Peptides against a protein of PDB entry 3WG5. Designs and how they scored, part 25

Target 1, 218 residues: chain A of PDB entry 3WG5
Amino acid sequence: LAKNIVYVAQIKGQITSYTYDQFDRYITIAEQDNAEAIIIELDTPGGRADAMMNIVQRIQQSKIPVIIYVYPPGASAASAGTYIALGSHLIAMAPGTSIGACRPILGYSQNGSIIEAPPKITNYFIAYIKSLAQESGRNATIAEEFITKDLSLTPEEALKYGVIEVVARDINELLKKSNGMKTKIPVNGRYVTLNFTNVEVRYLAPSFKDKLISYITD
Target 2, 218 residues: chain A of PDB entry 3WG5 as posed
Amino acid sequence: LAKNIVYVAQIKGQITSYTYDQFDRYITIAEQDNAEAIIIELDTPGGRADAMMNIVQRIQQSKIPVIIYVYPPGASAASAGTYIALGSHLIAMAPGTSIGACRPILGYSQNGSIIEAPPAITNYFIAYIKSLAQESGRNATIAEEFITKDLSLTPEEALKYGVIEVVARDINELLKKSNGMKTKIPVNGRYVTLNFTNVEVRYLAPSFKDKLISYITD

## One batch from the design tools (peptide; aimed at target 1 D50, target 1 (a further copy) P104)

Design b2_p13_4_s4 (made by RFdiffusion4, then SolubleMPNN; from b2_p13_4, 6 letters changed)
Fold by OpenDDE base, seed 2:
Structure b2_p13_4_s4 (fold): chain B 218 residues (1-218), chain C 218 residues (1-218), chain A 13 residues (1-13)
Amino acid sequence: as target 1 above (218 residues)
Amino acid sequence: as target 1 above (218 residues)
Amino acid sequence: VVGIEPISFPTIT
């Protein structure tokens, strides 16, 4: 039987317009190969709201399932990463990772204190994150609390509260556990049942440009 | 006597395409008002090389002097921030800030190790950073070592080595110390002598969009 | 910007 292909790519660091380009490139490659899914190993402390929203939109427009995998242990899907995860077809987390802390900020003051976003902005993102949670059948109350309480969750908590779908130590366990699961959002208007029974895992490396931009931004 | 206007704006966080938009907006406002200069309070750990290069180009195309001020204490002009500074009309640093650590990386491996850029990329940025230093009459050897040795400098070291022009505790001291200095690169093809003898300082706030994007990316 | 500090951004060249 022909092996279904599952792509795995890494996105690490701040969410920026370049991060969008990475998502777009990786998803496009996987789409072109009619992959069973792409797994994005995500490790981000957050980033730009605009880039985040674009990434969410790109995921939602994917012709294949996009799995956000908070990996490796020690990684986080913090702030913008949480939005991206909540907008994805499946969320997995490795043990020792975290998700949440989504409070929008305007930046930091000269003394290093957080400049809080005006209520209007905060409320906008509350509505947005709740929408992502609801659309994906995930816990919208917790999603709101990622902002209002700046809540951060462990994988176990996130699973328990219905924020994520899988806790997995590695790609093999992720594939095993997610096999037969339905995507939490539609793929081309249809909920897809993931089939990882006979898969070939293909790793996508950062492009030279990806590597260059990552180097300069970091 | 009519007061010369000096604009002050803050750019904090990762260097991205949005950071470029902030630079462009802030500089444009200051240009439109024929300001004596704009001071950008910069605090960045680095970011995208593409955005960095665009920012450098935007600074170089400015109709007014653009002063990069690494501020407040604790801030850094790390990686991409160093390139931006070296491309600017004047660099100032507050005590307790840092500059340098410019080694291009392709990203981080799954184990969190740095994926080094290929020699070709590293050499490209060595040439680029040296060019910025030479064009601005700054220490090109140290600029190279920001990459080759991943060197980070204190304000005192950076001043001593001829990387920066001013160490200043605040905007007032910066204005005082930089008064009468020539820009390190031309403004519209001419080196400008800064005149801060009778100035009004105007602070530019982040736009709502800036605040939103900053919140999402951070 | 929804981010968590400290954020180290490698210089991508």
Scores: peptide ipSAE 0.031, ipTM 0.277, DockQ to the pose 0.228; fails the geometry check
OpenDDE base, seeds 1, 3, 4, 5: peptide ipSAE 0.026, 0.022, 0.027, 0.031; ipTM 0.316, 0.273, 0.290, 0.292; seeds 1, 3, 4, 5 fail the geometry check

Design b2_p13_5 (made by RFdiffusion4; failed a check: a repeat of another design)
Pose (drawn by RFdiffusion4):
Structure b2_p13_5 (pose): chain A 218 residues (1-218), chain B 218 residues (1-218), chain P 13 residues (1-13)
Amino acid sequence: as target 2 above (218 residues)
Amino acid sequence: as target 2 above (218 residues)
Amino acid sequence: SAAVLIPVLGAAS
């Protein structure tokens, strides 16, 4: 009961209704165990707007800070993952990862051709991504360009431009660097200082169902 | 005189990429065997827009008539399934089935809440559903109300209002009543008269992949 | 490239 606990979970692949269930399951475990924070190792090339908005909402309502960590090296928080990142308490990127490219689309034709959205819906997602950035004090100008210019950024660029808070190689380095940082959004109405000194790290294994469904969608 | 071959397939559940694959697989089989028609027993609560548009497109390119049959009793062709029906060569409904209810939403939230669709998406789907109805000679005024009023119809109501062509209890009654009917959209440029005199019915089983994905869904 | 898919679903009653 007198411990400092950080949960670490993994989320890989397309952001879907099942991805929401994962976020909710992992975050719920951390909440019920009074965790200082939960670190989500995120690698997503794309996903659905509805599941992305539900995840952002679940993060906003989280009773503990949610740290989105674009990891491992070569991972991306592209498309839906970018919004999830902008909608969270802190963003960390591992070396060689990517963030951005969030243009909303109606989807993919028989060819694999891109089915663009009506111009106005592009404006809707611009307003939504600007809102997430402003609510978290992040660079909304660059965030808008994730859509309008299909802008993508490396870790160092994302840090310089004020989109993320940490560049870290691993969980330990993430804890060291983010220790003492304020969350970019509140936890239950209050901006919180992260206390990662003398912390117990607990890894949450993805379930059989997680790995299988992810593999199938792949 | 001649022996006419009719294929029958079942398509159930949410409309997704796998559903497009089912439509493509079952239609290709019927085309290669020079079938008179393929009948799809459709039961769907809704699904994704891109897959629905890809299915409508696949049906438009079909070298043989595609008859959408809302079957069994209790089934519906709601939301995305309505567009598939309106985009097909002939629509049949079994007693106690439903069609319509197509108001687009960005999706469902955590607590029963619904994420509203911006007006541009709504107007986009109004134009699209009116277009499918106009191209097939079906009631465009009523088709719009599938969206603007979330209108849903019984089979008897759907026939009366000119949205569908046949009300049938089974495959036997469907072939009997639809024999001699012209298709509502062309097959390769010409409107085909359906010849169901001297008919061999062939049922297509769902593949291993089909069964697995649906068992996981159940 | 990557993009955010708008699944565009239907409401249910």

Design b2_p13_5_s1 (made by RFdiffusion4, then SolubleMPNN; from b2_p13_5, 9 letters changed)
Fold by OpenDDE base, seed 2:
Parts: structure tokens; C-alpha cells; sequence
Structure b2_p13_5_s1 (fold): chain B 218 residues (1-218), chain C 218 residues (1-218), chain A 13 residues (1-13)
């Protein structure tokens, strides 16, 4: 029986292979405890596309719902963060957050200018992000525009356009608003109705390793 | 019980990681003393976006109201300073100050010319600043124009357009005018009515470290 | 695949 437990964990900073390890650890803990869901408080400017794709896969393989929550106010799910969100079971945003700006780049030149991705790469990620949106029943047109227009949205816009499901000020409001919602993608092949009645919220701390890496990357 | 104490501290110069430390220290002191509010006298030309975003988060996480006061006359809340202000519980400006000019850049070239931010970054910050304005019930159109038009406003204009809440010549006038105002964003999830009746004003000095760092970065 | 970044750089003003 699923315990009436919801895990909450934070992932902040650049999306890297270490970020994958954090996602994997957090989701694994929540899976092992048969949690009703895990909420990942996400704040990222983006990062590596390869790590992002691995994270999306890990989320999609989760045995429990993974809710991406762009939090706290001032946070963003920028670039790679948007892909991760679109690949998750539910997206929430706090007021004062943003999502989008998903155009891929190859990196930065010595002068700090962006090295543009060739059309081949851009088109690949257009197709990929549209696929994530379509799979989750979210707005694929806007998903494309996250790349083609480098579009960024407020929570209210993202909700209005069907990119996200919830605007919530905090975890309690998130739980309240998302209670009874169906996951936007399946959990083990089935769409799950979220049950947040009489839930215990458990916070997961970053590991020592996670903290150390964050310190080094800051 | 909240003490009838208002803290006042100054933050001047570029927005950096050290500025975050200053904000954190000041707000923490005021929180620990259950102050009615802290007023940050802000004078900045801008600085780093990452540090700015961290400061906004720190303000939004404050257990007490944080008032950004563009002060003294001649001061500005330019660029990063505008974002910080828009992310705070109340904005005041002294006569002879300015706010705005928020267009992001990647830096400066060897010849001192601005390296323009790509549309991706610009659009990200447009969404972000609009989100801050919307969250705080301030003018999101003007917030956008702080970027798109590199708009700068006088205190009177900023008040008129609903960007700020108070024009005040000094701390005493600020306290008088803001008494009974609701915070523009919540404090611990609740909008707070400011109570500045029979308040003790306590000034916080910069730490020795703050002074030294400011000296090095100036 | 070539190293692809999906990041918003820290902007300065």
C-alpha cells in the first residue's frame, strides 16, 4: 500500500551529471518508501543537455509521481529545467518564478558570445521538446517557442497556456491544489490520481556530496 | 511578539556574492530580533544577475518585511537593484533617486563596449522581472520596459506608474508614510500590515568584512 | 552528440 507520504527535495544550480545523481537518489528514496509522490523544488539556469535527457528518462522511469516545483519565488526552470519539467508527472510554479528559454547552444566563445547550435541540433531539440509536451498533454506550440523564440513565461502565463498545472505559493498550497489531479504522464504505464489527503511531508536533505558539489559549482 | 523595532542598513555598490552576504546578515539580525521590518538603504549601479536572484530569494524568505529604500538622494536602484526592489515587501525612493535600466548584458569588451545579451537571456529576464512585478502587484508593463526600453524612472514616475509604494525624504518620513501599508508580497505566506507606531530605529553598520570587501570591489 | 548546453548564463549589468 502506498504510504500517505510525500517527499520534498531541492535541486538547485546547473544541470550536470551530478544533478542526475541527485534526482536518482531522491526518487529512489521516495520509491523505496512507496511515497504518494516526490516534489522536487527546482531552481536551475539550465546546464548540459545530456544530463537533462538522462534526468527526463529517470523521471519517466519513476515508480511514483515526480512533481517538478519551480521554487522558491525567484527561482527558474530555465532551459534544461524546462525540459525536465515537461518530462515530469506534474509541473508547479511559485509566483515570482519563470520557465522557458530553451534554445540549445554549443557553448560560449572566449569573448563570452554564444556559440550557436547548428540547425541540426536546434531541430533535434525542437522535436524532442515537442515530444515531451505532447506526451504530457501540454502545449507543444509553446514548447517549440521556448526554443524558436527563446520564450520565457511567468507562472500565470504558463498555466494559462497549458504548459504547467499548478501555481502554488508553497508546498501546502501545492498539495492542496494538486490533490485529485491525474499525472500528466503515466507511472509504470498508468496515469495516477494524486492523493494528498492526510499526507506526511518528509524533506530530503542534500547529501554531503551534494552539498560539496553545489559549493564547488557556485 | 514582534518588537517595535525597525532596523536600517545600507547596501551600496555592485551586486555580488558579497552583497548577498550583506543582505543575509542584515535580514538575519532583524529576524532574530523579531523586528517589525528592516529597511535597506540601497544604492547600486547593478551587478551580477546570479547574486541578484539569490538576494531576491533571500528577501522573499525573510521572516520579516524587507523594505528597499533607494537612498540617499542621488542614489539609484539600477539594473540588479530594480529586480531586488521589485522582489521586496515595499519599495521606497528618496527624491533625486532613480530606478530601472534593467537590460542584461554579458559583460564588457576590452574596449569597454557592452557585450549584448542574446535574446535568450533578455527574454528570460523579461519574464523574470514581469513575474516579480506581478507577484508584488506592481506594474509589469513598466517592469518589462525597464529592459526593452532600458527605461529609468524618477521616484514620482515610479510611484505614479505603480512601480513603488512610497516617496520619502528620509527614514522618518518613510516610516510615517508606510505605516499601515500592507506588504506587497507575503511574509511567511501572509501579507503583513506594517506597524510603525512607537518604533525604535536601529542602524546596522557594515561588518569589517563588508567594509573591506566593498573597498576591494569598488 | 557534440556538447550541447541548455543554460542561461549569468547576466551582468
Amino acid sequence: as target 1 above (218 residues)
Amino acid sequence: as target 1 above (218 residues)
Amino acid sequence: MSYVELEVLSAQK
Scores: peptide ipSAE 0.051, ipTM 0.318, DockQ to the pose 0.104
OpenDDE base, seeds 1, 3, 4, 5: peptide ipSAE 0.051, 0.024, 0.033, 0.044; ipTM 0.334, 0.215, 0.535, 0.335; seeds 1, 3, 5 fail the geometry check

Design b2_p13_5_s2 (made by RFdiffusion4, then SolubleMPNN; from b2_p13_5, 8 letters changed)
Fold by OpenDDE base, seed 5:
Structure b2_p13_5_s2 (fold): chain B 218 residues (1-218), chain C 218 residues (1-218), chain A 13 residues (1-13)
Amino acid sequence: as target 1 above (218 residues)
Amino acid sequence: as target 1 above (218 residues)
Amino acid sequence: MSYVELEVLGAQR
C-alpha cells in the first residue's frame, strides 16, 4: 500500500562528494518507504562539477519523484545547484531566492580572481545544461545563458521564462501548487502525476556525518 | 498570555559569523518570551556576504516580527546591512542615516583599493537583492541600483522610493508610526499586523562574548 | 578530469 508520505530534507552548502552522499541517503530512505515524493530544500552557492553530475544522475535514477525546492527565502541554487535543479523532476523556489550563474571555472587564484575554464570545458557544460533543460521541457536558451551571460534569475523570472514550475512560500504551498502536476522528467520511464492529497510530511534530519562535514566546510 | 513586550537590541560593526550569533540570540530571546516584535538597532558598514545571507534566513525564520532600525543618527545600513534590512519584516531609519551601496567586492588590495567582483558574483547578488525586494513588496529597481549604481539613499529618499516603511527619530516614534502596520514579509506564513499598544520596551544587552568580538574586529 | 568548479563565492561588503 503506497503510504501517502512526502519526505522533506535539507541540503545546504557547497556541492561536494559529501553532498552526493546526502542526496543518495535521503532519496534512498524515501524510496524504501514508497513515498509519493521527496522534497529537497536546497541552498547552495555551487561546488564541484563532478559531484554535481553524480547528483543529477542519482536524482534521475530515483524510483520516486525528487523535487528541488530552493528554500528558505534568501537561499540560492547557484551554479551547480542550477544544474541539479534542471536535472530534477520538479523545481520550486521560495520568494527571495535565486537560480543561475552557471559559468564553469577552474577555481580561484591566490588573489581571489577567477581562473577561467578553457573553451572546451565551457562548451561541454553549455551542451550539458542545454540537454538537461531540453530533457525536462525547460527553457534551454535561458539555461545556456546561465553560462554564456552568467545569468541569475528571481523565482518570478524563472517561472516566467519556463525554468521552474512553482513559486511557493513554504512546504504547504508547494504541496498545494504542485498537486496534480506531472514530473518534468520520467520516473522509471514514466511521467508521474504528483498526488499530494492527504499526505503525511516527514522531515529527514542530517546525519551526524552530514553535520560534521558542514562544520568543516564553513 | 502574549506579553505586550517589544525587545530592542543593538547590532553594530561588521557583518560576520559573530553577527549572525547576535541576531540569533536576540531573536531567540524575543521568541521565547512571545514578544510582539524585536527591534534591531543596526549600524554596519557591511561585511561578509555569507554571514549576511545566514542572517537574512534567520530573520525570515523568526516566529516574531523583526524590525531593522537604522539607528542612531549617523548610522548606516551599508552594503550587507541593506540586504539584511530588505530581508526583514519592517525597515525603519532614523534621520541622518543611510542605506545602500551594495556592490559586492572580493576584498581590498594591499593598497586599500577595491578588488572588483567578477560579473558572475555581481549578477548573483543583483538577482538576490531584487528577490528580497520583490518578496517584501519593496522597490526592486532601486534594490538593483544599490549594486549597479552603488546607490546610497537618505531615509527620506528610501521612504519616498518605497525601500523602507518608517522614518523615526527614536524608539517611541518608531513604535507609534509602525503601530498597525503589516509586516512586509510573513511571520510563520502570515502577514502580521503590529500591535504596539501599551507595550513594555525591553532592552537586550550584548553578551560578554559579543563585546569581546567587537573589540577584536574593530 | 580537471577540477571544474561551479560556484559563486561569497563576496564581501
Scores: peptide ipSAE 0.107, ipTM 0.362, DockQ to the pose 0.099
OpenDDE base, seeds 1, 2, 3, 4: peptide ipSAE 0.041, 0.171, 0.062, 0.128; ipTM 0.296, 0.433, 0.299, 0.566; seeds 2, 4 fail the geometry check

Design b2_p13_5_s3 (made by RFdiffusion4, then SolubleMPNN; from b2_p13_5, 7 letters changed)
Fold by OpenDDE base, seed 2:
Structure b2_p13_5_s3 (fold): chain B 218 residues (1-218), chain C 218 residues (1-218), chain A 13 residues (1-13)
Amino acid sequence: as target 1 above (218 residues)
Amino acid sequence: as target 1 above (218 residues)
Amino acid sequence: MSYVEIEVLGATK
């Protein structure tokens, strides 16, 4: 019996243009092999909005379900990571992780202080994050509060409030709990029911280029 | 006879959060002295969209007219500079300057290549730049083409197409030509007729902090 | 090349 394949890959660190390349590479591999899904283990403090929006678009254009998994324990989907999660087909979190803190900033001053985003930019990202939540059937009020209150949630809170779909300790529990769930956004224009019965898990390693850039940006 | 004061200040280089501080400082000085206007001599290749939008908002909140003057010859109001200009009370350009090239980018890759903005971001900035043009009674079609065609214009073209209001070789010609013009956007909710009869021109120097940061970002 | 860079960094607290 042909086993369905589920890919697992890790994305860690700041969200940059290089992170887009990682997402694109990983999703493309999984698409080429007609995988049942790809799980992205995400741990990020945030990053560039531009790269974030590209990643969201790449996820939305995926031929297969893309699951964002905030992992391992101690990891976060902070800021840009939250937007990416809300743009994905399913969100999972491990116990001891966090999501939120989505206030846009203009960057850091030369003295290392945060430069606040103007109200117009903040309002744009409020509208954007709310749209991602609404399109995915997730809590748009909490999505807004990730910006307006700089809110951060535990996995248990995020599940309770309808921000995420799964709390799982590991990949095996994630596959078990998400089996039979519908994607929160369409895949090729259709909502897909996840089938994780009798799957083969394939881990993707970062490329040599991926490793080099992560080392420079950390 | 009490001479009306016109302030002149220079902003050069990349648009950053520090550029916002410069705009705010310069406009605040001119507001405190109840100046007839402030002229900002602008020369920029572009910069951060966040800082740009803050600057536009600060200009729109000014208690006095803010005139953007693309100066000296060879200068540009490129990208972010175009948005700032379109958000201002009056735009002037010196001969041999340029305006436009407003395509949003996500930044630069590690190899120095431009990272393209996703369609959603591009569309947002199209809507934004068109709104600035419409609010100021300027050519919204050309404003859009600054993004969609990456269009750049000469002062003569920009004047012809109704993007800018004045072509002037120097401050004296600018004051002469703009005398009696109405601001293209309101000042404190009212369109103001510029009065540059019998004015005192006061030049503002960059602060020590301003000089230091310009040196680091150039 | 003229650019509008959009940087939205998450404040890591």
Scores: peptide ipSAE 0.210, ipTM 0.482, DockQ to the pose 0.382
OpenDDE base, seeds 1, 3, 4, 5: peptide ipSAE 0.033, 0.030, 0.218, 0.033; ipTM 0.431, 0.282, 0.619, 0.409; seeds 1, 3, 4, 5 fail the geometry check

Design b2_p13_5_s4 (made by RFdiffusion4, then SolubleMPNN; from b2_p13_5, 7 letters changed)
Fold by OpenDDE base, seed 5:
Structure b2_p13_5_s4 (fold): chain B 218 residues (1-218), chain C 218 residues (1-218), chain A 13 residues (1-13)
Amino acid sequence: as target 1 above (218 residues)
Amino acid sequence: as target 1 above (218 residues)
Amino acid sequence: MSYVEIEVLGARR
């Protein structure tokens, strides 16, 4: 029997238009191969709002389930990463990772201080993050507090509060725990039950361009 | 008699953190050599708000006059470029260039459509652009209309309305026309009279890093 | 198109 394929790819660093291109490329490959799902190992301190919104839309338009996995230990889905996670079909976190801290800012000043966003920007993103939580059946109150209190959660707290679906140490544990789970948002208009009983894991590598961009932006 | 030095450097493309680094490098070189001024040949469609604000601050902190020159013909100081120009000691434009179109946006959607900014963001940048115009003794009403009407001006219109100080075909005409002009904002707390009577023009080249970044972001 | 792009979600450096 042909094994179901699960793709795994890494996205690390600031969320930019290039990060969108990475998501698009990875998801497109997995769609073309009719994968059971794609797992994105995410480690981000945040990034651009437009890129974040486009990534969320790309995930929601995916023909296959997209699983955001905050990995490895020490990683975060901070700021933009939280929105991306909340826009996905399933969220997992490894022990020792974090999620949250979603307060919008205009950027950083020359001295590295935060340029505060006007209150209306904050309110816009409160409405947006709450919509993502509500659409996915996740905790919209905590999603709001990621902004209003600059809240950050451990994997255990995020699971407890219904922000995420899985705490897993590695890909194998993630596949085992998420097997038989329904996606938190629809795939092509249907909630999909994940089937990870007989899977082949395929790792996608970053392109040369992805490596070059990461080198320049680090 | 030792000739007064005027540096000329080119900044082209989207305004990013790397564009800030270019401004910082160019101005620092000119400061170290005690130049009479630096002319930045600017051609930009716009870019990031944080980078723009940091560039404005860097210009205002300059120990020497910074002249923004929208050049060559066909170039623009669009969006973020307009703010940078309004934050500078002197603005010049070549015939066939443009300035304006400063409406803030959150970015571009997947289909290339504009993601509209919330009204409070627009109001924040209206206040900011008006402050730059007022501080430099330039037309604050037109500065507001760059946002509210998405207004773009020709060099002749911009000069007529008191947005810019010089229309010049080339560096030599710019130096001739701006000779004896006072800076529109202070240099080290003083309005400086430009002295271009006996000058040596020195062109700065982009760094290897600048060239690489431009190649990747184009 | 000319834009002032707002990074709403700055990465903590």
Scores: peptide ipSAE 0.067, ipTM 0.524, DockQ to the pose 0.706
OpenDDE base, seeds 1, 2, 3, 4: peptide ipSAE 0.063, 0.047, 0.203, 0.149; ipTM 0.296, 0.314, 0.620, 0.547; seeds 3, 4 fail the geometry check

Design b2_p13_6 (made by RFdiffusion4)
Pose (drawn by RFdiffusion4):
Formats: sequence, C-alpha cells, structure tokens
Structure b2_p13_6 (pose): chain A 218 residues (1-218), chain B 218 residues (1-218), chain P 13 residues (1-13)
Amino acid sequence: as target 2 above (218 residues)
Amino acid sequence: as target 2 above (218 residues)
Amino acid sequence: SAGVLIPVLGNTS
C-alpha cells in the first residue's frame, strides 16, 4: 500500500475496437493498483477514428497519468497513434521512431488506392488535432501539419518543435528523464508532478488473445 | 431448355475487409462456372464504409447477377448492408427481416454515447445512397430517409415503396418469383433477364478463414 | 503511407 508503482504495457498494430479494450484493460489494472503512472509502449501504423477517439477519451478520464512511449526503435505512432499520443499526459519517443502522418481518409479501394475524405472532414480532424495539442500545451501548428503536409517527425525534431516531452532509449531512461515533470493534461482535475524515485516497474504481458488478434489483423 | 446454375452463399456479421474477401471469393467462383446468378444470404448490422464501397464496386464489375437476399427471418441489411443491397442486381427479403437505418456516425463511445458524423459525411452518404437508388431504379426518396430519418422497413413495406423486387420465404420461392425478372443494374453493359427455369442450386460453404474470424467474433 | 481511417458507421440502435 506504500509503494510507488509504474505499469508498462505494450500496444502494437492497427488501432481498432479491440485496441480500445486493451487500453481500457491495462489502464484499469493500473488505476485499481494506485499506480503512479502507466507507460504504454506504442507501435501503430494506422487505425480507425472511432477507436482512436474512444482511447483518447479513456486517457482523458484516466485516474492515473498515461505516458505514451513510441517504442521499440523503428516503431511509429503514425495516423491514429499520433492523436492517441497528443491526447495523453506525456509523450516519449525512442531513438529511430516516428510520429505524424495523420491525414484522415475514407479508406482503401480494391487497387489499394487511397480513398480521400471530403475536404470538410479534413477540416474536422484538423480542428480535433489542434484541440488535443492546445489542451496539452503542445505545438498545434506542427500538429496541424501532421495532416495538411502529411508531416512526420523524428524524436529530436518532435522534441525541438514542442510536440513531445522525452527522448529515451528504454523504460529506465524514460523514468529518469520524466521524473519531476508535470503531466501535460490533468489527472482528475489537477496537473500532477511525476514521482519516479524508488519506483517498482511492473510489466503487463499481452494476452494470447492480444497477440492472436493483432497477428490476424496484420 | 438449358440447365441454369445458381450459387448461394451466406454473408453474416459486421461489414469489414474480410467481408469484401467473402464477396470477392463467392462471386469469382460463380463467374468461372458461368452461373446464371449468385444469391447472397445477407445478415448484417452494419460495418465499415470503405469495405462497403469496395463490395458495391465488386458487384458492379460482376460478370453475373448478384442477388442480395436478406435472410433468415430476423436478419437485417442495416447501415452498410443497405448500400450493398441497393448496389446489387436484385434484392429479396424474407418475412420478418429489416432494411434501412443508415444514418452515418463516426462511431460509438464508452457509455452508450454516439460520436456524431459531421454534416459533410452525412451529405456525402445521402448523395451516394441516392445515386445507388437512381442507378438501380429504386426509390431514391425513401433511400434518403434511410439516412435523414434513420428509416427502417419491413419486406412488405420495402417492396411497396419500390426499394426491393422480391419477398420470399426460401431459395425455392425466390427463384420462382424472380424467374423472368430483369436485373436492376447491368451485367457487363446489358440488363439481363433472369432465367430460373430448370435450375441447379449450389451452396457455397464458408472457408476455414471465414469460420475462424466469425468464431472469434462470436 | 499512413492515414486515419474513418470507418463511417451507422446508428442501428
């Protein structure tokens, strides 16, 4: 009861309805265990807008900070993952990872051709991504360009431009650097200072169902 | 005189990429065997827009008639399934089935809430569903109300209003009543008259992949 | 290329 606990979970692949269930399951475990924070190792090339908006909402309502960590090296928080990141308490990127490229699309034709969205829906997702950035005090100008210019950024660029808060190689370095940082959005109405000294790290294994469903969607 | 071959397949659940694959797989089989028609027993609550548009496109390119049959009783062709029906060569409904209810939403939220669709998406799908109805000679005024009023119809109402062509209890009654009917859209440029005199019915079983994905869904 | 898919669903509730 008198411990400082950080949960670490993994989320890989297309952001779907099932991905929401994962976020909710992991975050719920951390909440019920009074965790200082949960770190989500995120690697996603794309996903659905509805599941992305549900995840952002679940993060906004989280009783503990949610740290989105673009990891491992070579991972991306592209498309839906970018919104999830902008919608969270803190963003960390591992070296060699990517963030951005969030243009909304209606999907993919028989060819694999891109089915673009009506111009106005592009404006809707611009307003939504600007809102997430402003609510978290992040660079909304660059966030808008994730859509309008299909802009993508390395970790160092994302840090310089004020989109993320940490560049870290691993969980330990992430804890060291983010220790003492304020969350970019509130936890239950209050902006919180992260206390990662003398912290117990607990890893949440992805379930059989997680790995299988991810593999199939792959 | 001649023996006419009719294929029958079942397509159930949410409309997704796997569903497009089912439509493509069943239709290709019927095309290669020079079938008179393929009948699809459809039961769907809804699904994704891109896959629905890809299915409508696959049906437009079909070298044989595709008959959408809302079957069994209790089944529906709601949301995305309505567009598939309107995009097909002939629509049949079993007693106690439903068609319509197509108001687009960005999706469902955590607590029963619904994420609204921006007006541009709504107007986009109004134009698309009116177009499918106009191209097939079906009631475009009523098709719009599938969206603007979330209108849903019984089989008897759907026939009366000119949205569908046949009300049938089974495959036997469907072939009997639809024999001699012209298709509502062309097959390779010409509107084909359906010949169901002297008919061999062939049932297509769902593949291992089909069964696995649906068991996981159940 | 990456993009956010708008699944565009219907309210069938």

Design b2_p13_6_s1 (made by RFdiffusion4, then SolubleMPNN; from b2_p13_6, 8 letters changed)
Fold by OpenDDE base, seed 3:
Structure b2_p13_6_s1 (fold): chain B 218 residues (1-218), chain C 218 residues (1-218), chain A 13 residues (1-13)
Amino acid sequence: as target 1 above (218 residues)
Amino acid sequence: as target 1 above (218 residues)
Amino acid sequence: MSGVELEVLSDTR
């Protein structure tokens, strides 16, 4: 029986236009190979809102399920990472990770203080994040509070509140727990039941370009 | 019987990207030699959050138990040091040391005053530190209070409250007391029972580069 | 929206 392929790729660091390129590349590879899914191991402190929105769109346009996995322990899906997660087909978190803190900012002042976003922008992202949550059948109240209260959650809290779907220590546990789950958003117009019973895990490495840029942005 | 090796290395000063390199180097050496564990004698006033998070990840990815030992007497695992400790496989403290004071800051003003972190950041780190505590089976309430109340604890208090595992005066007492303890987080997916019955202690010295940078940052 | 950041930058000193 032809093994279903599950791809695993890492996205780490700030969310930028280059991060979009990574998402696009990884998802495209998985699409081309008719993978059962791609798991993106995500660790981000956040980044640019425009890049984030593009990434969310790219995920939602995916021909295969895109699973966001906040991994490894100690990682976070902070700010932009939360939006990306909420825009995905399934969210998993490893123990010791976090999600939330989604209030938009305009940047940092020279003194290192946060430049607050005006209410207009904040309200825009409140609506946006709520829409992502609602579309995915996740907790829209908590999604809003990620902004309004700068809420951050542990994996256990996020699971309890219906923000995420899985807490898993590793890829194997993730595959085991998510097996038989339906995607939280459609894939090509259909909610897909994940089948991880007989899968080959393939790891995608960063391209040379990816490594170089990651090195420059660190 | 091939003696199990326990490495001991010192990490002192501010937590920076260079401190990450030290952790990485020390743990890598211990991994390569299939050590029973590495003990990191930690004395830090804190440092950069990004570096701290990377260090925590590196510890959690270790193939061997990483024991954080707040040492010598008079040392502290302050701020970032507390996070690192909570992310480790076992925490020990010497008498006369301290742990806690974990409230994030944005830096210092020209007048030396602390620039407070906005609620967004504070809440992020509350979630993060709670997740570390929960994952390690340590006191998450106290972990939160390290931030919200700027709580600092003595070794005896930290032990009492279930923040740390061992109070020890020296390496020998640490080895003796921690012998037979399970790691508070997994090593390669398994909780490891520490075996310090027949061990050789090997001290790792800072590299020349480590010494040079430590000298520059002091 | 250009120029909006969703980032958590912090020092824990």
Scores: peptide ipSAE 0.060, ipTM 0.337, DockQ to the pose 0.118
OpenDDE base, seeds 1, 2, 4, 5: peptide ipSAE 0.027, 0.026, 0.039, 0.033; ipTM 0.266, 0.268, 0.313, 0.278; seeds 4, 5 fail the geometry check

